# Peptides against a protein of PDB entry 3B8E, part 105

Target 1, 230 residues: chain A of PDB entry 3B8E
Amino acid sequence: PFLIFIIANIPLPLGTVTILCIDLGTDMVPAISLAYEQAESDIMKRQPRNPKTDKLVNEQLISMAYGQIGMIQALGGFFTYFVILAENGFLPIHLLGLRVNWDDRWINDVEDSYGQQWTYEQRKIVEFTCHTPFFVTIVVVQWADLVICKTRRNSVFQQGMKNKILIFGLFEETALAAFLSYCPGMGVALRMYPLKPTWWFCAFPYSLLIFVYDEVRKLIIRRRPGGWVE

## One batch from the design tools (peptide; made by RFdiffusion4, then SolubleMPNN)

Design b1_p18_1_s4 (from b1_p18_1, 16 letters changed)
Fold by OpenDDE base, seed 4:
Structure b1_p18_1_s4 (fold): chain B 230 residues (1-230), chain A 18 residues (1-18)
Amino acid sequence: as target 1 above (230 residues)
Amino acid sequence: LKELAELLKKLFLEKLLE
């Protein structure tokens, strides 16, 4: 999100506070929970990793984590961001290059896509209104990400949901997201304005997409062992 | 990094225009 903010010069889609809440709040417990995941049923049938040639973090893993899954996550967040801004009169194309004027407190007549002028205060309200739904979108997408990370090769349906710590992590991150979104004073304290409950569903297509994509990937790996997809 | 940024910008713009 921050890279696109710089590259496209759009209004800040995700605040620093929300990023910290993701990295330190919602992601930690789920990530730790993966250490307690049961071994895949076929793990003992796999050849041992060659410690000299096989890196724990290889190009394939980086490609999957950042190049594929991470991109889908980012798209989910940005989708929510663009929808909110469009609902407030700022079409995606109009946001390109708008950051400079958007962040200038002395410009109080920034026009939206429909010629409506926005004061600095009004613009910041809309920006901060985007931060919470973007954050929640990331959390919802992370549900799928966490679930797909349970296994490398086996389907989630084969592995099952037996890791109680992982389940706890999913509830914890959701509860934290709800707390940050709806607790009184969060708008002032964290610049996280409350969101409509409907925004929780905005990410569901992307969460489903991640899940389906990974299950298809794993299916291909199972059918074609040693492929480039592994 | 600048070339990568421009590439990403292009890809993003293309995606936004779809």
Scores: peptide ipSAE 0.000, ipTM 0.198, DockQ to the pose 0.125
Fold by OpenDDE base, seed 5:
Structure b1_p18_1_s4 (fold): chain B 230 residues (1-230), chain A 18 residues (1-18)
Amino acid sequence: as target 1 above (230 residues)
Amino acid sequence: LKELAELLKKLFLEKLLE
């Protein structure tokens, strides 16, 4: 998120408070829940790792976690951000370079793509209206991310959803997201304005994409052990 | 890096207090 914010000079898509809520609020219980996941059925059939040559975190795992899944998560959040701003009169092309004028409290006549002038207060309301849906988009995508992390090779359909702590984690992060999104006073306290319920569905295609992508990846690994995809 | 961390901390605190 921050790289695009710096390079494109767009209005801030994700607030610092929302980032803290992701890192400390929504990710903790899900991450702990993975410690209680059942081992894959084939784990004892794998050759032992060579501790001198084989790293636990290899380039393939880093590429999957940060390169592929992380990019799909970011794309989902930015899609929601651009849709909200477009609905408020700011087309994506018009947002390029707009940050300087957007963040200036002394400029009260920033024009949108249709020539409508926006005060500083109005602009900040729209910006903070983007933060909550971006956060919710990340939470919805995290459902898929957590589920795919249950296994390395086996399909989730083979592993099943027997981990009650993981299920609790999914409900906890969703309940926290709903609380932060709809509790009165969160707009003032956390700069998280309430979102329309329809914004929850904007993330679903990206969540499904992550799930399908990982299931296809795991299918390839099962069919071609030792391939570049493992 | 230390100066950058202090600057980021300051900006974060200022933004939390707004």
Scores: peptide ipSAE 0.000, ipTM 0.260, DockQ to the pose 0.025
Fold by OpenDDE base, seed 2:
Structure b1_p18_1_s4 (fold): chain B 230 residues (1-230), chain A 18 residues (1-18)
Amino acid sequence: as target 1 above (230 residues)
Amino acid sequence: LKELAELLKKLFLEKLLE
């Protein structure tokens, strides 16, 4: 998100405080919960890892986790961001290069895609209105990410949802997201303005995409052991 | 966690003063 903000010179899609709320609030408990996940049913059927040649975390796994899933998460967030700004009159193409004028408090006549002039205060309200839905979008996508991380090879349907701590983590991150989104004063305190409940659903296609993608990946691994997707 | 809480507190205070 921040790299695109710099490169494209668009209005800030996700605030620093919001990023901290993700990394420290919503991601921490779910990540810890994975330590309590049950072993895969086939774990004892696998050959012992060679500690000298086989890394626990290989480059393929890193590429999968940070490259592919992270890209889908970012796309989900940016989709929500662009939808909100478009609903407020700012089409995606118009946002390119707009940051300089957007952030200038002395410019009160920034035009949207339809020729409407926006004051600095109005622009900042719209910007901060984007931060909360972007955050919520990440949380909703993280539901799928956490669920798929339960197993390396087995389907989630084979492994099941027996980890009560993981289930608690999913509820905790959701409750925290709701609290940060709707608690009075969060707009002033965190620059996270309240969002319409409909924005929670904007990420659902991306969560489903991650889930389907990983289930297909795991299916391929089961059918072709030692493949490039493992 | 303490450093994080302090960082959050600082960020909160900075934003309150803006």
Scores: peptide ipSAE 0.000, ipTM 0.267, DockQ to the pose 0.021
Fold by OpenDDE base, seed 3:
Structure b1_p18_1_s4 (fold): chain B 230 residues (1-230), chain A 18 residues (1-18)
Amino acid sequence: as target 1 above (230 residues)
Amino acid sequence: LKELAELLKKLFLEKLLE
């Protein structure tokens, strides 16, 4: 989100504090929970890695985590961002290059896509209105991401949801997201204005997409071992 | 890359302090 904010010069889609809440709050317990995941049923049938040649983190893992899943997560967040701004009169094309005028406190006549003028205060309200649903969108997408990360090859349906620590992590990140979204004072403290409950559902298609995508990928790996998809 | 890092740092700090 921050890179696109700089490159496209759009209004800030996700606040710095919200990014920190994702990186340090919502992601930590889920990530730790993966250490307690049950071994895949076929793990002992695989040859051990060569510790001298085989990296724990390989190019394939980086490509999957950052190149594929990370892009889908970003798309989910940006979709929510663009929907909110469009509902407030700012079409996606109009946002390109708008940051300079958007962040200028002395410009109180920034026009939206319909010719309506927005004061600095009004613009900041709508910007901060985007931060919370973007954050929640990431959390909802992270549910799917965490679940798919349970296994490398087996389907989640084969592995099951037996990891109690992982289940706890899903509840923890959801509870934290709800706390940050609805606790009084979060708008002032974190620049996260209250979230309409309907915005929780905006991420569900993307969460489902990630889940389906990974299940299909794993299915292909199981059917065609050693393929380029592995 | 240095200029980019400085720009990112500046923008990060501005938004952190806002």
Scores: peptide ipSAE 0.000, ipTM 0.278, DockQ to the pose 0.033

Design b1_p18_2_s1 (from b1_p18_2, 18 letters changed)
Fold by OpenDDE base, seed 2:
Structure b1_p18_2_s1 (fold): chain B 230 residues (1-230), chain A 18 residues (1-18)
Amino acid sequence: as target 1 above (230 residues)
Amino acid sequence: SLLLELLKELLKELIEKA
């Protein structure tokens, strides 16, 4: 997200404080919870591997898979960001290069895509209105990510949801997201303005995409052990 | 440059909250 912010010179979609909340609040507990996930039933059925070559290949492929999931998460966040800005009069194409004028306190006549002029204060309200939905979008997408990361090859339907710590992590992440989104004072403390309940659902297509992606990936791995997808 | 921009944004946020 931050790279796109710099390259495209768009208004900041996600504040630094919000990023810290993701990294320290929503990512750590779920990540720790995965350490307590039960081993896959098929781990002991695998033939011995060459620890040097097969480990390197697996690390690269895992890195690619997580990279792809991360891209889907980012796309979900940006989708939410662009929708909110579009609802406020700023179409995505108009945001390109707008950052310099957007962040200038002395420019109070920044025009939206419809010719409406926005003061600095109004622009910052809209910017901060994007932070919370972007954050919530990441959390909702992380539900799918956390669920799929519990296994390497087995379907979620085969492995099930037996890890109580993982389940707790999902609830904790969701509760934290709700707290940060709706607790009074978060706009001042974290620049996270209250979120419309409808924005919780904007991430669902991306969560589904991650889920489908991983199930297909795992299906391919099961059908073609040692393939390029593993 | 990326790190510097992150630091600038962090500082900006801190200043605006102070």
Scores: peptide ipSAE 0.013, ipTM 0.370, DockQ to the pose 0.025
Fold by OpenDDE base, seed 1:
Parts: C-alpha cells; structure tokens; sequence
Structure b1_p18_2_s1 (fold): chain B 230 residues (1-230), chain A 18 residues (1-18)
C-alpha cells in the first residue's frame, strides 16, 4: 500500500496506526494460534529436510506469501479505498498525483472529480475514513489467509477447523476490527472513523479469491507433487 | 511487510515534519 502511495502520489490509504493494529492486533494472535494447529496428516510421514540443501524458506514460499497472497490482500485494500473515495467524489484517476495538494493544509479548494471543493479538514476526514475500511478489508482477507495457512497441501475441508485457538483468533481479530470501527472516540484516538456496514462486503470477493486460489494451488500440489507450485 | 510500510510511513512523516 505504501509503495503505491509513493509511486502514484495518492492520498494515504492506510495510516501508521492502522498498520500497527494489523501487525500487533490482528496478525499476532492468529499467527500464534497456528502453532496449536494440528499437523497435516502426512507431515510427520515426510522425511526430515536436509539442512544443507533444503532451505526452510525458499524463494517459492516467499513469492507465494509475500508476492501473490500479499498482492491480493493489497488489491483488496486498495479496492475498498478507491470505492470509498469514489463514493466521496474522488475517482481513482483523479487521485493520481493529488497527494501534494491533498496534504497541503493551505490549499482548501482541492476539487473532486465533480468539481466540488474540499477543505483540508474535509479531505483529512475522508482520508481517515478510508483507514478503517482498509484495515477491516485486511482483517477479512486475513480470515482466508489464516485458514489457508493451516495446511501446506491438504484442503481446509480435509483438515477442518479443529483448532479452537485459531477460531478464537479469528473472533478476536474480528472483534478488534469491530471495536476499532464502531467504538466511539476511535476517530479521535486512532483516526479510525466509523465504518459503514456495507464496506465490510468490499473485502469478501478478495477473501474468497485467496481461498479459491489457495485451494486450487493445493489441489495442483496434490495432483503434481514436486511441481513448481509447491 | 506491513511493518516495513509502517517504518516507511513513519520516516515520511518525520521528513514532512522536519
């Protein structure tokens, strides 16, 4: 998100506070919960890796985790961001290069895509209004990510949702997202303005996309063990 | 990582305030 913010010179889609909430609030507990996940049915049957030849984290895993899934997650966030800004009169094309004027507190006549002028304060409210939905989008996408991380090659349907701690983690991150989105004072404290309930649905296609993508990936791995997808 | 983005944003904020 931040790279696109810099490159495209768009208003900040995700604030520092929201990033911290993601990393510390929504990622840690679920990640820890995976330590309590039941092993795959075949994992203990695998030969020990050769520590000299088999990298613990290979380029393929990095590409999958940080490249592909991360990009889908980012796209989900940006989609939500653009939807919200568009609903407030700022079409995505108009946002390109707007950052300089957007962040200038002395410019109070920044025009939206429809010629409406926005004061600095109004723009910042809109910007901060994007932070919460972006955050929530990440959380919703993380639901799928956490679920898919349960297994390397087995389908979620095969392993099921037996980890109570993981389930708790999903509820915790969701509860945190709801708290940050709807608790009075969060707009002042964390610059996280209230989320319209409809904006939660902006994330669902991307959550589903990740889920489907991973299930397809796992299916390919099961059918073609040792392939480049593994 | 989100952490790296946070750091970059923090750095940016520092530069802008500076």
Amino acid sequence: as target 1 above (230 residues)
Amino acid sequence: SLLLELLKELLKELIEKA
Scores: peptide ipSAE 0.013, ipTM 0.395, DockQ to the pose 0.032
Fold by OpenDDE base, seed 5:
Structure b1_p18_2_s1 (fold): chain B 230 residues (1-230), chain A 18 residues (1-18)
Amino acid sequence: as target 1 above (230 residues)
Amino acid sequence: SLLLELLKELLKELIEKA
C-alpha cells in the first residue's frame, strides 16, 4: 500500500496506525495457532528434510506467501479504497497525482471528478474513512490466508477445522477488528472512523479467490508430486 | 526496524494530539 501511495501519488490508503494494528494485533494469535495444527496425513511418508541442503524457507514459499497471496490481499484493500473514494466523488483516474494538492492544508478547493470542491478537513475525513475499511478488508482476507496455511498439500476439506486455537484466533482477530472499527473515540485516537457494516463484504470475493487458488494449487501438487507448483 | 519506525510515528502523533 505504501509503495503504491508513493509511486502513484494517491491519497494515503492505509495509515501507519492501521498497519500496526494488523502486525501486532490481528496477526499474532492466528500465527501462533498454526503451531498447534495437526500434522498432515502424509507427513510420516515424506523424507526427512536435509538441514544442510534444504532451506527452511525456500523461494517457492516466499513467492507464495509474499508474492501471490500478498498481491491478492493488496488488491482487495485497494478495491475497497477505490470504491469508497468513488462513492465520495473521486474516481480512480482522478486520484493519480492528486496527493500533493490533497495533503496541502492551504488548498481548500480541490475538485473531485464531478467538479465539487473539497476543503482540507473534508478531504482528511474521506481519507480516514478509507483507512478502517482497508484494515477490515485485510482482516477478512487473512481468514482465508490462515485457513490455507493449515496444510501444504492436503485440502482444507481433508484436514478439517479441528484446531480449536486456530478457531479462537479467527474470532479474536475479528473481535479486535470490530472493536478498533466501532469503539467510541477511535476516530480521534487512531484515525479509524467507523465503517458501514456493508464494507465488510467488499473483501469476501478476494478471500474466496485466495481459498480457491490455494485449493487448486494443492490439487495440482497432489496429482503431480515434485512439480514446479510445490 | 520498520515496526519500530511505525511505532515511533504513532508515538509522535499521540504526542502531537496530546
Scores: peptide ipSAE 0.014, ipTM 0.447, DockQ to the pose 0.021
Fold by OpenDDE base, seed 4:
Structure b1_p18_2_s1 (fold): chain B 230 residues (1-230), chain A 18 residues (1-18)
Amino acid sequence: as target 1 above (230 residues)
Amino acid sequence: SLLLELLKELLKELIEKA
């Protein structure tokens, strides 16, 4: 999100407070829960990892995390961001290069895509209105990410959902997201304005996409072990 | 991600002060 903010010079899609809430709030418990996941049914049939050659973090893992799943997550967040701004009169094409004027408190006549002028205060309300739905979108996409991270090769349907701590993590991050989104005073304290319940559904197609993508990937790995997809 | 956020805040503050 921040890279696109810089490169495209668009209004800030996700605030720092919301990023902190993702990293410290919604990601920690799910990440810890993976330590308690049951081993894949074939894990003991695999060769031991060579600690000299097999790095814990390799280019394939980075490519998977940032290049594939992370890209889908970002697309989900930006989709929600652009939909909200479009509903407020700012079409995606009009946002390109708008950041400088958007963030200037002395410019009170920034025009939307329909020629309506927006004061600095009005623009900041719209910006902060985007932060909460973007955050919630990331949380919803993280549900799928957490579920797919349970296994490297086996389908989730084969492995099952037996990890109670993982299930707890999903509820915890969802409860935290709901708390931050709807608790009175969050708009003032954290610049997280309440969102319409319908915005939770904006992320569902992307969560489904991640899930389907990973299941297909795992299916390919099972059919062709040692392929480039592994 | 925390580092990116800190960098983001710093950049935001720099942009707001410029």
Scores: peptide ipSAE 0.009, ipTM 0.339, DockQ to the pose 0.029; fails the geometry check

Design b1_p18_2_s2 (from b1_p18_2, 18 letters changed)
Fold by OpenDDE base, seed 5:
Structure b1_p18_2_s2 (fold): chain B 230 residues (1-230), chain A 18 residues (1-18)
Amino acid sequence: as target 1 above (230 residues)
Amino acid sequence: EELLKLLLELAKKLIEEA
């Protein structure tokens, strides 16, 4: 989000506070829950990692985490962001380069895509209105991300959902996201304005895409061991 | 659909600039 904010000079899609809420709030319990996941059924048939030659973080892991799943997550967030801004009169093309004028408190006549003028205060309300749905979108796509992280090679359907701590983590992150989004005073305290319940569904296609993508990847790995997809 | 087209165009522009 921040890279695109800089490169495209668009209004800030995700606030620093919301990022902290993700990193410290919604991601912690789910991440810890993976430590309690059952070993894959074939773990004893695999050779042990050589600590001298095999890196824990390799190019394949980076490609998967940042280059594939991370990009799908980002697309989901930006989809929500652009939809909200479009509903408020700012089409995506109009947002390119708009940041400079958008963030200038002395400019009170920024025009939207329909010629309506927006004051600085009005623009900031719309900006902050995007932050919470973007945050929620990330949480929703993290559901799929967490589930796919249960296994490296086996399908989630083979592994099952037996990890009670992981299930708890899914509920916890969702409950926390709802709390942060709808608790009175969060608009003042965290600049997280309440979102329409319908915005929770904007991320569902992307969550499903992550899940399907990873299952297909794992299927390919199982059918062609030692391939470049691994 | 129009929004999707706009998003796709934006994505293309971002890729071309990156």
Scores: peptide ipSAE 0.000, ipTM 0.200, DockQ to the pose 0.143
Fold by OpenDDE base, seed 3:
Structure b1_p18_2_s2 (fold): chain B 230 residues (1-230), chain A 18 residues (1-18)
Amino acid sequence: as target 1 above (230 residues)
Amino acid sequence: EELLKLLLELAKKLIEEA
């Protein structure tokens, strides 16, 4: 989000405090829960990793985490961001290069895509209105990300949802997201204005896409071991 | 260097506004 904010010179999609709430709040318990996952049924058929030659973080993991899943997550967040701004009169094309004027407190006549003028205060309300739905979108897509991380090769349907700590993590991150989104004072403290409940559903297609994509990938790996898809 | 300066200024501004 912050890289696109700089490169495309658009209004800030996600606040720094909100990013910290993701990294330190919603992601921590789910990530720890993966240590309690049951071994895959074929784990004893795999050769042990050579600690001298095999990297824990390899090119395949980077490609999967950042190049595939991370891009789908980012697209989900930006989709929500662009929809909110479009509903407020700012079409995506109009946002390109707008940051400089958007963040200038002395410019009170920034025009939207329909010629309506926006004061600095009005623009900041709209900006902060985007932060909470973007955050919630990330949490919703992380549900799918956490579930797909349970296994490397087996389907989630084969592995099952027996990890109680993982289930607890899903509830914890959701409860924390709801707390941060709807607790009075969060708008002032964290610049997270309350969102309409309907915005939770905007992320569901992307969460489903992540899940389906990974299940298809795992299916291909099971049918064609040693392929480039691993 | 200009990008780094911009990043630092933006970070400072965001921290001050937080």
Scores: peptide ipSAE 0.000, ipTM 0.256, DockQ to the pose 0.028
Fold by OpenDDE base, seed 4:
Structure b1_p18_2_s2 (fold): chain B 230 residues (1-230), chain A 18 residues (1-18)
Amino acid sequence: as target 1 above (230 residues)
Amino acid sequence: EELLKLLLELAKKLIEEA
């Protein structure tokens, strides 16, 4: 999100507070829960990792995490962001380069795509209105990300959902996201304005896409061991 | 490193405007 904010000079899609809520709030318990996941059924049939040659973080893992899954997650967040701004009169093409004028408190006549002028205060309300739905979108796509991280090779359907701590993590992150989104005073305290319940569903196609993509990837790995997809 | 500096500068600016 921040890279696109800088490169495209668009209004801030996700605030620093919301990023902290993701990294310190919604991601911690789910990440810890993976330590309690059952071993894959074929783990003893795999060669042991060579600690001298096989890095824990390799190019394939970086490509998967940032280049594939991370891109789908980012697309989900930006989709929600662009939909909200479009509903408020700012089409995606009009947002390019708008950041400089958007963030200038002395400019009170920034025009939207329809020629309506927006004061600084009005623009900041719209910006902060985007932060919470973007945050919630990330939480929803993280459900799929957490589930796909249960296994490296086996399907989730083969592994099952037996990890109770992981299930607890999914409920915890969702409850925390709902609390931060709807608790009275969060708009003042954290600049997290309440979102329409319908915004939770905007991320579902992307969450499903992550899940399907990873299941297909794992299927290919199982059918063609040693391929470039591994 | 330059990107990190830009991000830090941007973060500072955002904190000051909040």
Scores: peptide ipSAE 0.000, ipTM 0.272, DockQ to the pose 0.029
Fold by OpenDDE base, seed 2:
Structure b1_p18_2_s2 (fold): chain B 230 residues (1-230), chain A 18 residues (1-18)
Amino acid sequence: as target 1 above (230 residues)
Amino acid sequence: EELLKLLLELAKKLIEEA
């Protein structure tokens, strides 16, 4: 998100505070919960990793985490961001290069796509209105991400949802996201303005996409061991 | 260098607005 903010010179899609809420709030318990996941049924059929030759973080893992799943997550967030700005009169094409004028407090006549002028204060309200839905979108796609991380090779349907700590993590991150989004004073404290409940559903197609993508990937790995997908 | 300057300026603005 931040790279696109710089390269495209668009208004800030996700604030630093919201990033911290993801990294330290909603992502911690779910990530820890994976340590309590049951071993896959075929784990004893796999050779031990060689610590000298086999990197813990390899190119395939980086490609999967950042190049594939991370991109789908980012697309979900940006989709929500662009929809909100479009509803407020700023079409995606109009946002390109707008950051310089957007962030200038002395410019109070920034025009939207329909010729309406926006003051600095109005623009910042719209910007902060985007942060919370972007955050919630990330949490919703993280549901799918957490579930797919339960296994490396087996289907989630084969593994099941027996990890009570993981289930607790899903509820905890959701409850925390709801708390941060709707608790009075969060707009002042964290610059997280309340969002319409309908915005929670904007991420669902992307969560489903992540889930389907990973299940297909795992299916290919099971049918063709040692392929480029592994 | 310009990108780094922009990043630093953005970071400064974010800190000042925080």
Scores: peptide ipSAE 0.000, ipTM 0.236, DockQ to the pose 0.030; fails the geometry check

